# Peptides against a protein of PDB entry 2Q3Z: the designs that were tried, part 181

Target 1, 272 residues: chain A of PDB entry 2Q3Z
Amino acid sequence: YVLTQQGFIYQGSAKFIKNIPWNFGQFEDGILDICLILLDVNPKFLKNAGRDCSRRSSPVYVGRVVSGMVNCNDDQGVLLGRWDNNYGDGVSPMSWIGSVDILRRWKNHGCQRVKYGQCWVFAAVACTVLRCLGIPTRVVTNYNSAHDQNSNLLIEYFRNEFGEIQGDKSEMIWNFHCWVESWMTRPDLQPGYEGWQALDPTPQEKSEGTYCCGPVPVRAIKEGDLSTKYDAPFVFAEVNADVVDWIQQDDGSVHKSINRSLIVGLKISTKS
Target 2, 254 residues: chain A of PDB entry 2Q3Z as posed
Amino acid sequence: YVLTQQGFIYQGSAKFIKNIPWNFGQFQDGILDICLILLDVNPKFLKNAGRDCSRRSSPVYVGRVGSGMVNCNDDQGVLLGRWDNNYGDGVSPMSWIGSVDILRRWKNHGCQRVKYGQCWVFAAVACTVLRCLGIPTRVVTNYNSAHDSNLLIEYFRNSEMIWNFHCWVESWMTRPDLQPGYEGWQALDPTPQEKSEGTYCCGPVPVRAIKEGDLSTKYDAPFVFAEVNADVVDWIQKSINRSLIVGLKISTKS

## One batch from the design tools (peptide; made by RFdiffusion4, then SolubleMPNN)

Design b2_p26_8_s3 (from b2_p26_8, 12 letters changed)
Fold by OpenDDE base, seed 5:
Structure b2_p26_8_s3 (fold): chain B 272 residues (1-272), chain A 26 residues (1-26)
Amino acid sequence: as target 1 above (272 residues)
Amino acid sequence: EEKEKEEKEKKEKEKKKKENEEALTQ
């Protein structure tokens, strides 16, 4: 994990798994210095440098800061997300082959957001930064990954009597989504939650007012302990949400149907 | 990364577009 500079990121779909090569480059020249700059421009450092620095010995604290700072939402973070295929004023997310060029571009442009990222780019940059900081980290891919917006652990679709989707498609299932898992102790939790912790740097939902997610114990997600900080319901929904179709009839009646054809979650953890 | 529904709708639109183009060329 920490020593592996080159790896693969899983992509595609549950039926057609593909991978891309990725250079994490955590030991390349100047990358550690860029990771330290990322910590020194975070909102918590700018608010109280002494308090922020005193907490940097905690991988829980650092992981949560990095999750927020890899995206440029709410701060001077590294990457701007874009999904609309309009990349002409930047770099297409699909063109990146490693984290090093992204981090160097960010620093060299005065910590201006790099255009553009998607989930695997966010995850890969977070993986590089966390590895630079000595935190064992891997990229994770989840196929049919749910984005629950209302924290009800459901992906809800409104349909007419013909099965056509009505209203705004706020809730979604990604064909694949990427985040990171980091190895750390959890002295802030009950015993037994040490080990792999999920962190999601893709700006999906706000946690405590910032676009960040985790760390949450992978064990807590497996056991269904949704009370476990941070963001256990959100990460649980990514891998386990049920899909519900609300079918409206002509008489205005609404029928709830569980859509068993849409299976949320097929998680693949990288070995490197 | 794409929303599964947007990908399905895009594929259905592309399929309908192809079917319409094939119907216009017959």
Scores: peptide ipSAE 0.050, ipTM 0.538, DockQ to the pose 0.046
Fold by OpenDDE base, seed 1:
Structure b2_p26_8_s3 (fold): chain B 272 residues (1-272), chain A 26 residues (1-26)
Amino acid sequence: as target 1 above (272 residues)
Amino acid sequence: EEKEKEEKEKKEKEKKKKENEEALTQ
């Protein structure tokens, strides 16, 4: 994990798994310095440098900072997300082959957001940064990954009598989603939550007012301990959310449609 | 990365395109 500079990122669908080669490049020249710049421009450092620096010995704290700083939503973070296939004013997310070019572009343009990222790009950059900082990290791909926006552990679709979806699809299922898992102790939790921690740098939901997610113990997600900081309900929903189709009739009656058992969550952990 | 709806719509368009290509080759 920490020593692997080249790897693969899994993509596609549960039925048609694909991979792309990726250069993480955590030992390439100047990449560690860029990771230190990323820490020195984070909102917590700008608010209180001494307090931020004193907490950088905690992989829990650093992981949460990196999750927020890989996206540019609330700060001078690295990547701007885009999913509408309109990439003409930047670089297509599908054209990236490594984290090194992204990080160098960000630094060389005065910490301006790089256009554009999607989940695997966010995850791969986070993986590079965390590895540079000595935190064992891997990219994870989950097929049929849920995005729960209201923290009810359900993906709810409202349909009219004709089966047409009503309202903005706030909640969604991704064909695949990527995040990272980092190995760390959790002295801030009860015993037994050491090991792999999920971190999601894709800007999906706000945690404590910032677009960041985790770290949350992979064990807590497996055991259904939703009280575990950070963001256990959200990460639990990514891998386990139930899909509910509601049919609203003209009389205002709401009927649960037959559960199309969308199997949420086929997780693949990378070995490289 | 694509939303499930967009992936379904894409698969349906690809299916219709294949069906039309097969119909044009008969």
Scores: peptide ipSAE 0.036, ipTM 0.532, DockQ to the pose 0.045
Fold by OpenDDE base, seed 4:
Structure b2_p26_8_s3 (fold): chain B 272 residues (1-272), chain A 26 residues (1-26)
Amino acid sequence: as target 1 above (272 residues)
Amino acid sequence: EEKEKEEKEKKEKEKKKKENEEALTQ
């Protein structure tokens, strides 16, 4: 978790699991300094440096800052996400083989956003940063990962009578999604929520006005405790959302079908 | 990563491309 600089990230689909080698490189020269720069350019530091620095002893606080700063949404963060296969003005997300080059590029270009990332790139960079900061962290892959946008714990598809999906697919299932789990105590919660905490650095939804997610206890997600900070409903939906097909007939009638055949969530945690 | 829609549309495009390539080779 902290000591492994080389690892694998799981990708592909639930039926066809793939992996890629990844250099986390948390002990490579200058990487810790870049992680400190990342903390020193975060919006909370810029707003009140003394308050931010005083809170850096909390893995909960640092984890949430890193989740926000690995993406460039709302801040001077590391990576710009892109999913449309148009990468000609940057680096394809699929070409990255490690976090070190990304972090060095970010720093060397004056903390300008690196083009481009997708979930595993965000997760891997977050994993590197958190490990550098002494937080035991692993990359997690979830197959058939739901992106719930309205916090109803449902992935809703609108279909015509022919089964063709209508309208803007806001809510979607990813073939796979990657985030991180970090080991920490949760003194800010009730007893028993220590251990693995989910953090998602991929800019999917805003949490408290910032594109960040977590930390949320993996135990809370497993037990269905959606009241647990941070972002328990969102992370719960990623792994447990029900899929609802809304079938609109030509007469304008709408039929609700819960598609139990679409199993959301097959989580694989790395041991590396 | 690909959203389930994009994966389906890609599979359908790949299927149509294969069907067209097979039709051009017959």
Scores: peptide ipSAE 0.051, ipTM 0.542, DockQ to the pose 0.046
Fold by OpenDDE base, seed 2:
Structure b2_p26_8_s3 (fold): chain B 272 residues (1-272), chain A 26 residues (1-26)
Amino acid sequence: as target 1 above (272 residues)
Amino acid sequence: EEKEKEEKEKKEKEKKKKENEEALTQ
């Protein structure tokens, strides 16, 4: 699966799993050159080319750069995210059938951001780029994936006495979310964290001042080791956030409703 | 990709629309 140019991306819901065909195209002509351009326009290269190039032998470093550069947030990255169904000035995220067209459009327009992406588009482009750079990578879909904005590992819903959700729509569970897992050693961590590392290129939260996420060992997430760099609390919440329903009464009192353990996380990896 | 709340709001709107269409055809 890791070396397949064509595959499927899982979408839909935990009850109604869907897939779309996707051309990753990591071996198509000129795609490697575009991936090298992506590295050469990254903020770390622009700041210090020699230092950036010296670190490109590290899949940890490269993975983190790619996670940031697949989105156009804070840099000359590939994709602009949009979720409001207003795609008239670009391409609908749902219309993409592969990474190759996206990467070619980005390069051919002078590294101008491609409109538009959503999670699976970001993940699929990241998967293509990482594969081109020799990093074994797969797309992962998680159903009922949390976006934890405050790093409290909780998705908090405030409800009134009528059960209506009050407050900012910021912390929400996605019906599904996609990211990538890359195989690498972690010489920067304790032994036993080699293997699959989660990376999320969807611009959700800033890590070290850039919209990027990971790499974090999938093992660390599974074991609850939230001290593990990078972004373990965020990725843990994406996979398994506790959902807390709060009932706010008219007196301003807040009562914790019964923990509906919304089973956050049916993780589907592309099988080999 | 849709946030769960947006999906619920959409389903509720679709349900209300269907109920209204059914009420107009009766």
Scores: peptide ipSAE 0.031, ipTM 0.511, DockQ to the pose 0.045

Design b2_p26_8_s4 (from b2_p26_8, 11 letters changed)
Fold by OpenDDE base, seed 1:
Structure b2_p26_8_s4 (fold): chain B 272 residues (1-272), chain A 26 residues (1-26)
Amino acid sequence: as target 1 above (272 residues)
Amino acid sequence: KEKEEEERKKEEEEKRREENEKALTQ
């Protein structure tokens, strides 16, 4: 997990699993220095350098900082996300073959956000950074990955009597989503939550006012312990959300249907 | 030859983009 510089990232769909080769390059020249710069430009360091530095011994703290700093939301983070296929003023997310070029571009442009990333790019860069910092980390792909926006553990579709989706598709299921899992102890939690922790650097929802996610014990998600910090409900929903169709009839009646045809969540972890 | 290889590389990159595109399932 720390030693593997080259790997694969899984993409595509549950029916058509694909992978791309990825150079994580955590041991390439200057990459560690870039990771240290990333820590030194984080909002917590800028607010109180001494407090931030004193907490860098905690992989929980560092993981959460990295999750926030890999995206450029709220800070001088590494990547700007874009999903509208308009990449002409930057690099297409699909063009990246490794984290090294991204991190070097970020540093070389004065910590200016790199255009553009999507989930696997965010995850891969986070994986590189966390590995550089000595945290065993792997990229995870989840097929049929839910994005729950209202923390109700549901993906809700509103439909008219004809079955047509009404309103903005606020909640969504992705063909795939990528995040990272990092190995750490959780002295801040009850015993038994050591091990793999999910971290999501893709800017999807705010956690404590910042676009970051985790760390949350993979065990807590598996056991349904949604009280576990950080962001257990969100990560749980990514892999376990139920799909609900709300059907409004002309008479004003509303019917709830659980769409069992969509199984949310098929997680594949990369082997290092 | 060089132009044909550049076109083939572009087609392979375009195919790779289409194949790796993140999409909504619903």
Scores: peptide ipSAE 0.105, ipTM 0.662, DockQ to the pose 0.122
Fold by OpenDDE base, seed 5:
Structure b2_p26_8_s4 (fold): chain B 272 residues (1-272), chain A 26 residues (1-26)
Amino acid sequence: as target 1 above (272 residues)
Amino acid sequence: KEKEEEERKKEEEEKRREENEKALTQ
């Protein structure tokens, strides 16, 4: 995990699993310095440098900062997300082969956001940064990954009598989503939550006013302990949300059907 | 040959995009 510079990121679908090679490059020249710059431009450092620096010994604190700083939402973070296939004013998320070029571009352009990232790019850059900072980290891919926007642990679809989806597709299931898991102790929690912690650097939902997610113990998610900080309900929903189909009839009646055919969550942890 | 390889790369990239789109997995 910390020592592996080259690895694979899993993509595709649950039925058709693919992978791409990725150069994490955490030991390449200047990458550690860029990771330190990332910490020094974070909003918490800018607000109170002494307090931020005093907390950098905590992988919990650092993990949460990195989760927020890998995306450029709310701060001078590394990557701008884009999903509309219009990448002409930047680099297609699909063209990246490693984290090193992204981090170097970010630094060399005065910490301006790099165009563009998607989930695996965010996850891979976060993985590089966390590894540079000595935190054992791996990229995780979750197939049929839910994005719960209303924190109800449901993915709700409204359909007409013909099965056509009605209204704004507010809630979505990704064919795959990527985040990271980092190994750390959790002295801020009850005993037994040490180990792998989920962190999601893709800007999906705000946590405490910032686009960041985690760290949350993988054990807490597995056991359904949604009270566990940070962001347990959101991460739980990514892997365990129930899918609800609402069928609207012409008479205005709404029938609830649980779609058992769509199983949310098939998590694959990388070995690299 | 080069054109066919560029077209194949484009098709692979399009398939990869379709697979990476926020699909409502119906």
Scores: peptide ipSAE 0.067, ipTM 0.674, DockQ to the pose 0.058; fails the geometry check
Fold by OpenDDE base, seed 4:
Structure b2_p26_8_s4 (fold): chain B 272 residues (1-272), chain A 26 residues (1-26)
Amino acid sequence: as target 1 above (272 residues)
Amino acid sequence: KEKEEEERKKEEEEKRREENEKALTQ
């Protein structure tokens, strides 16, 4: 986990699993310095440097900072997300082959956000940074990954009488989503939540006012302990949300149906 | 040489796009 500089990121779909090679490069020249710059430009450091620095001994704190700083939302973070296939003013998310070039570009352009990232790019950069900071980290891919926007643990589709999805599809299931898991103790929680912690650097939802996610114990997600900080309901929904169809009939009546054909969540953790 | 390398990069990028595109499941 800490020693591997090259690995694979899983992509595609649950039926057609694919992977890409990725250079994490956490030991390449200057990468540690860039990771330190990333910490020194974070909003918590800018607000109170002494307090931020005093908390950098906590992998829980550092993990949460890194999850926020890998995206450029709310801060001077590394990557701008884009999903509309219009990448002409930057680099396509699909063209990246490693984290090192991204981090170097970010630094070399005065900590200006790099265009562009998607989930695996965010996850891979976060993995590099966390590994560089000595936190054992792996990229995780979840197939049929839910994005719950209203924190109800449901993905809700509005359908007409013909079964066609109506509206802007605000709630969605991705063919795949990537985040990271980091190994750490959780002295801030009850005993037994040490081990793998989920962190998501993709800007999906705000956590405590910032686009960041986690760390949350993978055990808490498996056991359904949604009270466990941080962001347990959101991460739980990514892997366990139920799908509900709201079917509007011609008479204006609405029928609630549980969609059993859409199974959310097939998580694959990398062994690299 | 430079043009061929740009075209090869474009083809690899297009192939990667088709293979790795994040899509909504219905």
Scores: peptide ipSAE 0.157, ipTM 0.704, DockQ to the pose 0.120
Fold by OpenDDE base, seed 3:
Structure b2_p26_8_s4 (fold): chain B 272 residues (1-272), chain A 26 residues (1-26)
Amino acid sequence: as target 1 above (272 residues)
Amino acid sequence: KEKEEEERKKEEEEKRREENEKALTQ
């Protein structure tokens, strides 16, 4: 994990798994210094430097800071997300082959957001930063990944009498989503939650007012313990949400149907 | 030859883009 500078990121779909090569480059010259700059421009440091620095020994604290700072939402973070295929004023998310160029561009432009990222780019940059900071980290891909916006553990579709989806999809299932898992102890939780912790740097939902996610014990997600901080319901829904169709009938009644054709969640962890 | 190779590279890049693109499952 920590020693591997080159790896693969899984993409595509559950039926057609693909991968791309990625250079994490955590040992390349100047990358550690850029990771330290990332910590020094975070909102918590700017508010109280002494308090922030005193907490940098905690991988839980650092992981949560990095999750927020890899995206440029709410702060001077690294990457701007974009999903509309309009990348002409930047670099297409699909053009990146490693984290090093992204981090160097961010630093060299005065910590201005790099255009553009998507989930695997966010995850890969977070993986590089966390590895630089001595936290064992891997990229994870989840196929049929749910984005629950209302924290009900459901993906809900509204349909007319003909089964056609009505209105804008507020909730969605991605063909794939990427985040990271980091190895750490959880002294802030009950015993047994040490090990892999999920962190998601893609700006999907706000956690405590900031676009960040985790760390949450992978064990807690597996066992369905949604009381564990941070963001257990959201990460649980990504891998386990049920799909519900609300079908409007001609008489104005609404029928609830469980959609068994859409199976949420197929998580693959990398060995690198 | 150069133009055909550029078009082939663009088609391969577009195919790779479509293949790696994050999409909504229906």
Scores: peptide ipSAE 0.170, ipTM 0.674, DockQ to the pose 0.126

## One batch from the design tools (peptide; made by RFdiffusion4, then SolubleMPNN)

Design b2_p27_1_s1 (from b2_p27_1, 17 letters changed)
Fold by OpenDDE base, seed 3:
Structure b2_p27_1_s1 (fold): chain B 272 residues (1-272), chain A 27 residues (1-27)
Amino acid sequence: as target 1 above (272 residues)
Amino acid sequence: EKPSLQVPLGKKNLEGKKVKPYVLYRQ
């Protein structure tokens, strides 16, 4: 989780699991220095360097900073996400084979955002950075991963009387989504929440005004303790949202139906 | 950009790697 530099990232779908090899390269020359630069350009450092530096001994604090800084949203972060298959002005997310080239490109271009990333790229870079900083970290993949946009733990679809989806889907279910889990103690929480903490560097929802997510104890998610910081409801929804159909009837009435054919969440972790 | 249901798929099959799957309890 810290020492392994090469691994696999799981992709595909729940029915057709695939993987790609990935070079995390946390011990390659200059990578640690780049990770330190990443910390030194984060908004909290720029606002108050002394305060930021004083908190870097906390893996909770550092994890949250890294989650925000791996994406370029809101800051001088590493990666710009793109999902529309138009990658001509950059590098296709599918072309990356490791974190090292991405981080070097970012640094060598004056901390300019690297084009482009998707979930596994964000997760892999975050994994590299966190490992560099001494935080045991692994990439995880969740199939049928929900993106809850309104924090109600539901993925909601509107349907007509024939079951046809009406309008544009705001909320969605990814075929797969990747994030990271990091091992840390949680002295900021009630006892028992030490261990794996979920962090999601893909810019999906803002947390306290920044595109970041976590750390949240995996145990809290498993036990349904959604009051646990950070971002427990969002991460819970990724792996355990209910899908609800709002069925429009001919008389104008609306019927709420649980969609049991769409099962959110099938999380797999790798031994890296 | 708005997310899509589909992202690029991995090109390699699962090569016998051990996975640790779980599904959370549903409300």
Scores: peptide ipSAE 0.142, ipTM 0.566, DockQ to the pose 0.055
Fold by OpenDDE base, seed 5:
Structure b2_p27_1_s1 (fold): chain B 272 residues (1-272), chain A 27 residues (1-27)
Amino acid sequence: as target 1 above (272 residues)
Amino acid sequence: EKPSLQVPLGKKNLEGKKVKPYVLYRQ
């Protein structure tokens, strides 16, 4: 996990799993220096450098910082996400073949956000950074991955009287979503939560005011311990949300049509 | 192999899906 520079990222759909080669390149020249710059421009460092530096020995702290800094939301982070298929003013997310070029572009342009990323790009860059910092990390792909926007563990679809989805009001399920798992101890939790921790650098929801997610023990998600920091309900929903269909009437009233416990999180594929 | 875009699942892909526990593949 730390030593492997070349790997695969799983994509596609639950029925048609695909993979792409990816160069993580954590040992390439200058990449560690860029990772250190990333830490030195994070909001917590800018607010209190001494406090930030004192906490960098904690993989929990560093993981959370990296999760926030890989996206450019709220800070001088690395990547700008885009999902509307309009990439003409940047680089298509599909064009990237490794993390090194992204990180070098970010640094060389004065820590300006790189256009553009999607989930696997965010995850891959986070994986590179965490590996550079000595944290064993792997990219994870979840198929039929939910994005819970209101922390109710439900994916809610709003439909009109004709059954048409009202996209602006409805939550969503991704065909696939990528994040990372990092190996760390959790001295901040009760015993037994050491091991793989989920971190999601894709800007989906704010955690404590910043677009970041995790670390949360994979064990906690598996066992349904939603009280476990950080962001257990959100990550749990990604892999195990219930789906609710609402029908909205012309008067704005809504009624529940069908409780569909749809399959969220059908398959989680990890790098070997 | 060419990368695939991350996209929302369409309506048809959501119909009739029974709740199944997620399968975790870890290596």
Scores: peptide ipSAE 0.289, ipTM 0.767, DockQ to the pose 0.190; fails the geometry check
Fold by OpenDDE base, seed 1:
Structure b2_p27_1_s1 (fold): chain B 272 residues (1-272), chain A 27 residues (1-27)
Amino acid sequence: as target 1 above (272 residues)
Amino acid sequence: EKPSLQVPLGKKNLEGKKVKPYVLYRQ
């Protein structure tokens, strides 16, 4: 994983799996320096440089920092996400062919956010950065990936009696979602949680006040250990959430339209 | 291959099957 500069990222849908080539470019000239700049502009460094630097030997710490810094939410991070198909004032997420151009643009423009990314772009940039920093990392794609907003492990849709979705912010299921898995020990956890850790750099939910996610042991998600830091309930919901479709009556009563235990997380594809 | 956008699934694409236990297909 660390040695491969080129790879594939899986996209599409559960029924129509696609892949795109991606240049991770972790060994290209200047990329390591950019990754170090990313660390040096992170909020924790700005708050206490000595403390931040002392913790950079921990892949758990670094992974969490990188997951937050790949997105520009709450900090001088790399990418701005956009999903409304209006990319005229930037670069379409579909136009990127590698992490190198993104990272160079970010640096060359004074660490200004690069427009625009979607999940695979966030994941790919995070993968590049983590690899540069010596952390074995791969991009993972989950099909039918849930976004739980209230940590109840449910994707809830509220509808009126006419079947119209109510509310400006509904929980949702993505056709696909990408994040990364990084190999590390977890001395901060009980034995047995070493190995692949999920990290999600796409800004979806705040973790401890910052748009970041993980690291959480893949094993913990697999075994349903939701107490495991970091963000186990959120990552678990991405792959295991139940869908509830509520019909709200005029009297305020709600009832389930169909116990659609919709399959969230049908397939996760990782690079071999 | 042309990249695909990440988009919300519509109701029609949600098959009403129980969530299977988390299975990672690693390649």
Scores: peptide ipSAE 0.301, ipTM 0.779, DockQ to the pose 0.198; fails the geometry check
Fold by OpenDDE base, seed 2:
Structure b2_p27_1_s1 (fold): chain B 272 residues (1-272), chain A 27 residues (1-27)
Amino acid sequence: as target 1 above (272 residues)
Amino acid sequence: EKPSLQVPLGKKNLEGKKVKPYVLYRQ
């Protein structure tokens, strides 16, 4: 699918895997121009155009910029995320059939954020943009995907004395989550980390002050090398976090539930 | 096929169950 304009994105749950057709449309008329506009409105360009342009030959740099610009957090990015099932003032994330319409809407409305996206929409748009910019990219779906909010490699659930989960304090595991992998060399890292790099354009956590994620070598994630930039702990936690169940008593004390420690293991399966 | 929303795994899905290993599906 890396070079195809049409593909499939996997969704659903671990038990009930689904897929949807998606038009990436990286070769459709005007899409490359929109991708260039995306670069030209990024905060780094606006701050120092010469410096930004000088770095656009680096897929590492471009990948990180695109990861940040696909979401509208912090900038004039493409998509606004929403997960509360209230989409009346925009387009439901489920209504999109491709990246082209999203990108065209964004550009045609003066680079105003498009409402709305969820993970696969962010990933798919990022995939289109990166492909347009000459970076081989594919969408990845992870089932039972963790969202580590504090970079401790733990998914922490807080329960009251009755065993009820306190949702506002508990971290999250998604039924599924999508991001992208892009093929690039990593001259900024030690040898051996070339190849697929994970990038996550869904606004989940800030990286260096911006809602972006990656690139991080897939190899580093597989090997548990959390020292590699960018955002290795976060991406590692998405696929391999320990689950800790905390019991909060009425006095405010918090105790680890010994019997409820869950280990989230990593299993990678690639479907073509 | 109808797309599915991304949603947090509910209490019923996690309670008393070992979180299955994460599975990555790639294009």
Scores: peptide ipSAE 0.284, ipTM 0.779, DockQ to the pose 0.194; fails the geometry check

